# Peptides against a protein of PDB entry 2AUS: the designs that were tried, part 232

Target 1, 323 residues: chain A of PDB entry 2AUS
Amino acid sequence: ADIKREVIVKDDKAETNPKWGFPPDKRPIELHIQYGVINLDKPPGPTSHEVVAWIKRILNLEKAGHGGTLDPKVSGVLPVALERATRVVQALLPAGKEYVALMHLHGDVPEDKIRAVMKEFEGEIIQRPPLRSAVKRRLRTRKVYYIEILEIDGRDVLFRVGVEAGTYIRSLIHHIGLALGVGAHMAELRRTRSGPFKEDETLVTLHDLVDYYHFWKEDGIEEYIRKAIQPMEKAVEHLPKIWIKDSAVAAVAHGANLTVPGIVKLNAGIKKGDLVAIMTLKDELVALGKAMMSTQEMIERSKGIAVDVEKVFMPRDWYPKLW

## One batch from the design tools (peptide; made by RFdiffusion4, then SolubleMPNN)

Design b2_p27_2_s1 (from b2_p27_2, 7 letters changed)
Fold by OpenDDE base, seed 4:
Structure b2_p27_2_s1 (fold): chain B 323 residues (1-323), chain A 27 residues (1-27)
Amino acid sequence: as target 1 above (323 residues)
Amino acid sequence: SAAMEKERAEHEAILEEVDAKTAAALA
């Protein structure tokens, strides 16, 4: 998420009409909720599905979805996309995750050996999904981006770990324990990051959400509930972006594929097949789609389908039809 | 209003269920 992607400008003269659309910072509270994502601090105990169901009940919502399951006993960052934003979770499911884990060793191991062995688990690992996963138990590779040991207290090892989506920390700890020769288990696990969502001032509990809802409904104070809900655009910050002309927005909002002439600017390093966010010049999310060209092809070509539009978010009427 | 009081009570009951599940997970 912290990768500053270079922005390549194709049309430096492209302007946007300030009267069209609803920028993320200018949505009325009801519209903000309709296009919102909560950075929820999931407590230990409930399932991610129970938590989503409660959020729907608290906020009187018809639909919501989460940015990647946390086990019942696992706490921390659970992005919950609301209403019109519900399907933005498709951007979050493949996103990297960070956890803080407490590993308990089943025997005494010198600290130097713990550090050395855990360092060997950075990089590509082979995992088998647990039996409880709805996923076929095929062996799969996953990336461990980093392991940072925070504390070693005898047999207890506190560490931060950055991982590819769908890496099983419990399985990682089991294999670390085997490599140490004494065995180990996961005592505690907290998710500290899910793509662009992290432990910061935007992290809220279910208790906070209830309080902030009542401050809004009873006292007319929308500030708290507005801060508790992030714009859906937050959920795509980690994706490569393509910014389009005002004249192209309505067509894409109607489900038309993005063609090369509609592009104003784009991130460097887009590959064919990448998930990309199509944005307005006001940083409004129009759609998610699959890149049909690389960044270079989108620069060099004068025509063709740049993005196969998979999911539209923007209403069809926010921008006029200019064709 | 009676409707808002009912909604508050429904939300409090949700939070009680959350807290009960949390306590059971930490035990």
Scores: peptide ipSAE 0.657, ipTM 0.960, DockQ to the pose 0.961
Fold by OpenDDE base, seed 3:
Structure b2_p27_2_s1 (fold): chain B 323 residues (1-323), chain A 27 residues (1-27)
Amino acid sequence: as target 1 above (323 residues)
Amino acid sequence: SAAMEKERAEHEAILEEVDAKTAAALA
């Protein structure tokens, strides 16, 4: 999310028809919900699946999905994609995560030693998935992007940690405790970030969602429920983007692969095999797909398949068929 | 309406279940 990507313009004369599509800020409330993602504050206790089931019941939805499981006892940022946006979670699964963790040490350790040892865990670490995980228990490398110690109170260490997706904080704390020579366990854990979703004014509880739903349905006040639901485009902010011509939108919305002539502008640094977001010139998400070319190849070539379209989100009728 | 009252009661029951699970996790 924090990596600024350069935008390379391939066609500076490309215009968009204001009558076509539904930009994220112009969707009617029902359509906004159909293409929405909730930045949910998951309470401790319930599973991520129970929380998704409750959101479906509260909002009268057929489908929803979460952007990466939180353990039952773990609170905080759980992106929940709604209805037609449900499959946008595939963009969030590989996204970096941030947590605030309370580590309890099983013995006394000088603060200077705690700070020194925890700094050594920044970078690449070897982990084994916990026994309770459905993931095959193979050793794997994970990145710890940063560790920020917030507070040290005797044996209690409060810290912020940025990690690669699928890093187990409980396992990290166990290894830190071993390195300190006294052992440690995870007392508390909160997720403070999941890719583009963080603790900010968009974070809402299940209680907030119930209240905001009733303000809408009973009082006719849409503003709260509209604010509580982010457009699905938020869930792809961290991905490299390709913006396409209006004439290419309908073909991609029908599941056609994106060809090079359809590209108006694109982010720098796309590699073959990257997950990319295909956008309209109004910043509407058309589809997710796999890049079949690099950014450089998409600039230099006049033809060929640029993106293998894996998942369409945009309705087929938002843009006219110009093919 | 009777439909809105039923929906409110269903939502309240969900929130009670949320709170019960939260309380049990913090105990």
Scores: peptide ipSAE 0.657, ipTM 0.960, DockQ to the pose 0.963
Fold by OpenDDE base, seed 2:
Structure b2_p27_2_s1 (fold): chain B 323 residues (1-323), chain A 27 residues (1-27)
Amino acid sequence: as target 1 above (323 residues)
Amino acid sequence: SAAMEKERAEHEAILEEVDAKTAAALA
């Protein structure tokens, strides 16, 4: 869900120097890549790790990381964070996911019964991780946010499902099949959303990426490769944000915690312990951190640590030291 | 340049490996 968060302004007179930093839309192409995230259409067949390795080879990158593993046979949205943006995947790993799944039933079931039973799987479900998972096979709860049946053709059920991160759709389908009394298996699975990344005009294949790279390197055409790579700020759109003064940016970029006087504006509904994105007034990602105060405490207090800074993204030299 | 031709050939070989894995997954 595109959670529109209210923005509360603390300092309506705060200005930003246009000469400092690199706004997401104004980065030189090399810098754009260094702070990029690809909304990759992962093909079926390769592992998510193989795909990341290929992207590193294609773009001549030292490091990259993905926003949540897709199984080899699963296609669709795989966010791949590049170079200096690699660590932004920590914001994507816990993000909600959407899938389109084809479930094959092992017997005939009336459509009305299929619809009724699948609706009961919205909400909290109990899952055990599959054997192939590196995660301990302990029972755990997961949220199913919604199930939308797209088509029912005899024993084949095409459906859209929104889920909490680390929900196993194969296990969900198995339990639906048991509840229907006939059994079921997952025939096909595509991921259509991973947090802020979805199937849209930003979704690119490995083939597209190769073509766009060569248009840039051989023909000097940057437009395609620039569009194929999203700014790292896209990967934090779903997080609550805190916007800071220019005078606070370099301190946070050096790993200092954000203090209350540095805050210009912030999203409503921040709770203590939430993962938050610290932004400049130009919507540049400075850092990710843990909120040490609620939104209300950050408004009411004149001092104190607002955010424990966990991961710095912005270089130390984009903004001057003003302390 | 010979360097660009080599890079193209390396990228084509990657895409061939992608396509082979995709075909094997769809079979």
Scores: peptide ipSAE 0.658, ipTM 0.960, DockQ to the pose 0.968
Fold by OpenDDE base, seed 5:
Structure b2_p27_2_s1 (fold): chain B 323 residues (1-323), chain A 27 residues (1-27)
Amino acid sequence: as target 1 above (323 residues)
Amino acid sequence: SAAMEKERAEHEAILEEVDAKTAAALA
């Protein structure tokens, strides 16, 4: 999510009509909700599915989806995509995660040994999905990006960990405990990050959402509910982007593949097969798709399919048909 | 309005269910 991507301009003369579309910061409240993602602080206890169901009931929504399951006892960052934004969760599922975990050791271990052994778990680890997972239980590698020990109190080890999507912290703690020779279990777990969503001023509880909904409906105060819901474009901040001409927007919004002539600017480092976000010049998400070319090929070529459009988000009427 | 009061009561019932599940997870 924090990777600054270089922007390469292909057409420096391309302009956008200010009358077309709805930029993320200028959506009416109802439209903002329809294209929103909540950075929810999931409490411990409920399932991620129950939380999504409650959000739909609170906000009177037909559809919503979450950016990656948290176990019932796990709290913290659960992105919930709303209504027309629901499918944006596909950008979040593969995104990196951060957790704060409390590990309880089953025996006494010198602090220096704890620190040394935990450092060895940075990098590639071998895991098996837990029994409760709907995922096929096969051995697989996962990346641990970093482990930061926050506190050691006797047998209790509080640590921050950045991991590849689908890394099981409970399994990591079990393996750390085995490596320490005493065994260990996960006492507590909180997710502090899910891709672009983290613990910040945008993090809201279900209680906050109820209050903010009532401020809007009863008092006419839209500010709180507007701030509690992020634009769907937030959920794609970590993806490479391709910005397109106004004349290409309606075609892509109708499900046409993006062709090279439609590109105005793009991020560096796109590879063939990458998931990319197709954006307007007003930073509106048009669609997600699979890159059919590299960044370099998209610059050098004058024609061809640049992106195979997989998921359209933008309504077909926000931009005029210019074909 | 009676409609807003009903909606508020439905939301309070959701929050009570949230709190009950949270309390049970922390016990």
Scores: peptide ipSAE 0.652, ipTM 0.960, DockQ to the pose 0.960

Design b2_p27_2_s2 (from b2_p27_2, 7 letters changed)
Fold by OpenDDE base, seed 2:
Structure b2_p27_2_s2 (fold): chain B 323 residues (1-323), chain A 27 residues (1-27)
Amino acid sequence: as target 1 above (323 residues)
Amino acid sequence: SAESERIRAEHEAILAEVDRRTAAARA
């Protein structure tokens, strides 16, 4: 469940100037693309890198990045951040993932035993990264948040699984197969969620993107391409947020750390060291940064550095310099 | 325009490569 974070208001009188900035829903199409993220349905076959390269060619982009690699044979949700939004993928890389997997068992196992054993894999598991991973092949723990068996047909087990980032479903299936005593392999895998991006009406194919690009460029119809590209703010929906005064926006957009007086409202439960999104009162992403205080400290203190600003997204000129 | 035609042809070539790779992954 998308746990709605509580919002604590520090300054209930803070207003925002409607003439400043570009709210996510009010960006001109070119600007929307520059600050966009595609919820791409990656087809099986190509690498995630090849798909990103093709998107850059299709949309005539200088840069793009993806929110977490899918193996060539794996399909489904691949967030692709565009142009000025490219660096927002750092918020998506650590985000939870969901998959639908087809596991093929190498022997007959009673359904009750399948269900019982798969339930034991909810929680913390020990994994070793595959050889093809750039990650050092050390044993590591990963969280399996849930396993939902969708169907059991003899030796074929269709299941949904929610996992911590960098959990290898192929390795999970291998371990399940060992625990069942018969062995197993991953027959099919689709990613159905990557943080805030899921299988919904925003999911688009490369074919859709081509069509929508041509509708825009040739027919002057921007509606399709506008809907196919999410605002970069979508990519930070799962993060704790801090909303800041208009007077603080330009300083943060110039790379200054956020100080406590700039805070208007914030999510509950921020801890020191958390990745947080700094937002305007119009829900525009200004920057990502590391919390230097807890929510409670940000409420109680009158001064100090609240957020160490790591990545600025907002242009420096969207808000006036008021410092 | 000749440029529009070139862009269309490039996009079609990309989609054809996607389809080839997708077909090969399902085989």
Scores: peptide ipSAE 0.656, ipTM 0.962, DockQ to the pose 0.978
Fold by OpenDDE base, seed 3:
Structure b2_p27_2_s2 (fold): chain B 323 residues (1-323), chain A 27 residues (1-27)
Amino acid sequence: as target 1 above (323 residues)
Amino acid sequence: SAESERIRAEHEAILAEVDRRTAAARA
């Protein structure tokens, strides 16, 4: 379960002007698309890059990016960030992933032994990236958060697995097969989760996107395309957040670092060096940045740089300059 | 409009390619 982060209030009297900004739920459809992320059900067959290119053609977009590559044969959850939101994918790259995998064993193994051995793969595993990967082929540790066996049918093992980003399920299955003594290969793989994006009512196909685009452009019905596109703020739900005063928003939107006096509330457990989301009091994403202080330091200090601002998302004109 | 028809035809061609690639991956 995603642990709900505690929120510490630093300024309980801070108010926000309702005339400033564009809260995620109040964006006009064109603006919603420009700051959107699609929870795409990627079909098996095409590459993640081909799918992003098709989305750009379907929705008439200049730019888009995906929240982490799926192999051509792999289906399921592919977050696709649109236009001004394209760079939000950097928040999704390090996020945990969940998969449902079908493993085929190359010999007969008793079910009790399968269950026992697969449970031993929960925790830290050593992996080497495959030759086809652009990632440096160094041995590295990866965390397997959980393995849930769904079904065992002779030599076919269906299981759910939660993993650290950049864990190779094909390599995991290969190592399980070696540990079982018979060998194994990955028959099927579907990604069921990528950080805050999961298999839910927000998951849409390329077919759905085409239909919803036509309902909007030909029939004037925005509801479907609006529901098919999530606000970019969803892509940062898993990050620690810092909420800032209206008077600090325009400075951060211009690329200024966040200073301690600008903080209204923040999540507990921020460490120096963490990636954090800077939010307005209306839950609008202003920027991503690197924490220069812990949560405790941000509470105790009266001044100093709290966040080194790395990526601004909010336009400079949504909030007035108040400095 | 002629533009709407062109866009529909482009989308249908994309979906046909998706379906071909999907069928080939499941075979």
Scores: peptide ipSAE 0.658, ipTM 0.962, DockQ to the pose 0.978
Fold by OpenDDE base, seed 4:
Structure b2_p27_2_s2 (fold): chain B 323 residues (1-323), chain A 27 residues (1-27)
Amino acid sequence: as target 1 above (323 residues)
Amino acid sequence: SAESERIRAEHEAILAEVDRRTAAARA
């Protein structure tokens, strides 16, 4: 379940000027694309990089990036951040992932034993990154949040798995097969979730994107392409948020650190060192940054640096300088 | 327009490559 983070209000009298900024739902189509993220259904076969390159060609974009590599043979949810939103993928890289996997066993195993052993793989597991990974091949722990067996048909086990970012499902299946004593391999893999992006009505194919682009450019119908592209704010839904005063927005948009007086409301449970999203009162993403205080410290203190601003997204001119 | 036709042809070529790569991955 997406843990609904409690919202603590620090300034209940803070208002926002409706003339300033561009709320996610009010962006002109060109601006929406510039600050967009596609929930792409990546087909099996192409690399994630090839798919991003094709999206750039289809939509005539200079820049795009993806929220975490899928192997060529793996299909499903690939968030693709566009243009000015490209850097928002940094929020998605550490996000949890869900997959549906088909595991093929190399021998017959009783269903009760399959279920029992797979349940033991919930929690912390030790993995070694594959040779093809740019990550140093050091042993590392990863969390398996849950394993849900969907179907068992003889030697074929269909299951849903929620995992920490950078968990290798192929390696998980290999270890499950070893624990079962017969061995196993990954027959199929689909990613069904990448942080806030999941299999829902926002999931689109490359074919859909082509069609929707033509409806927009040839027929003047922007509705389809608008729905196919999510606002960049969706890519930070899983992060703890800090909402700031209108008077603080321009400073943060210029790369100034967020100070405690600028905070209107914030999520509970922020720890020092957490990645946080700095939002306007209209739920516009201003910046990503590192929390320099806990939620409690941000409430109790009257001054100080609350967030070290790392990545600015909002243009400098959306809000006036009020200092 | 000739430009629209060129863009459409480029998109069709991309989709054909996608389909080819997808078919090869499912075989």
Scores: peptide ipSAE 0.656, ipTM 0.961, DockQ to the pose 0.976
Fold by OpenDDE base, seed 1:
Structure b2_p27_2_s2 (fold): chain B 323 residues (1-323), chain A 27 residues (1-27)
Amino acid sequence: as target 1 above (323 residues)
Amino acid sequence: SAESERIRAEHEAILAEVDRRTAAARA
């Protein structure tokens, strides 16, 4: 959800040194790639793992990872985190997803009945994971946030669907078909959103990446490859944020937990146990961690562990040790 | 350079495989 979270300021006098760190918009191209995420348009056919392997070969990378598997036949939005940003995919795995699906009905159903029954599948649904999934095959609840019917042509129903992570659209379509009384199957599926990544001007193909790589390496034109790679901070836009003092950055970058005195400002609505992004005052991602306090506790308390730091992204040398 | 030509050929081979796999998925 593009919900602009409220920002609560704890220290309105906190300043940042402009000489420290590398803000997302000021990274040299090589550093930008090292901390990058590609909003890839995955073609149908290849696995998500094959596509990640090809990106590593094209861009000459040591490591990369994807923000959530698409089946081989499924196309669309696949965030691919590069090099030092690889571990940011953990922020994308639990993120909501949107798809456009083509459902084929196995019999004739009046349009009004199709619309009425599909509306009943908004909300909580019970699913069993498919046999091919590494997930335990037990019944589980998932949220369908919305269903938007785009087109109905006889037995073909084109619809947009927003879902909780790990909702199986094929299973949803099967259950819709059962509820309609005629049966149905998934003919086509495209992912149009994965958390903060959507179909927009940042979406690029493997063909685009090859072209943009050659423009950079052969023609010296870095603009295209720079635009094709988003800063890793994009991959955490959907998370609640905590902004910290310059004096706290190096400690967190060394793997220390964030304590309450290090907090300058934070989003409202953080709960204990939430995944949070720890940011500098220049909007650089320092680390991901688990909130050990609510927003209210982080405001009211003068001391204690605010965030259990799980994954550090920032290099240890971007900010000086001030302890 | 010979290295640039090798890299281009590798990228073309990757894209050709992508296109083959994509065509097979749409058939």
Scores: peptide ipSAE 0.658, ipTM 0.962, DockQ to the pose 0.974

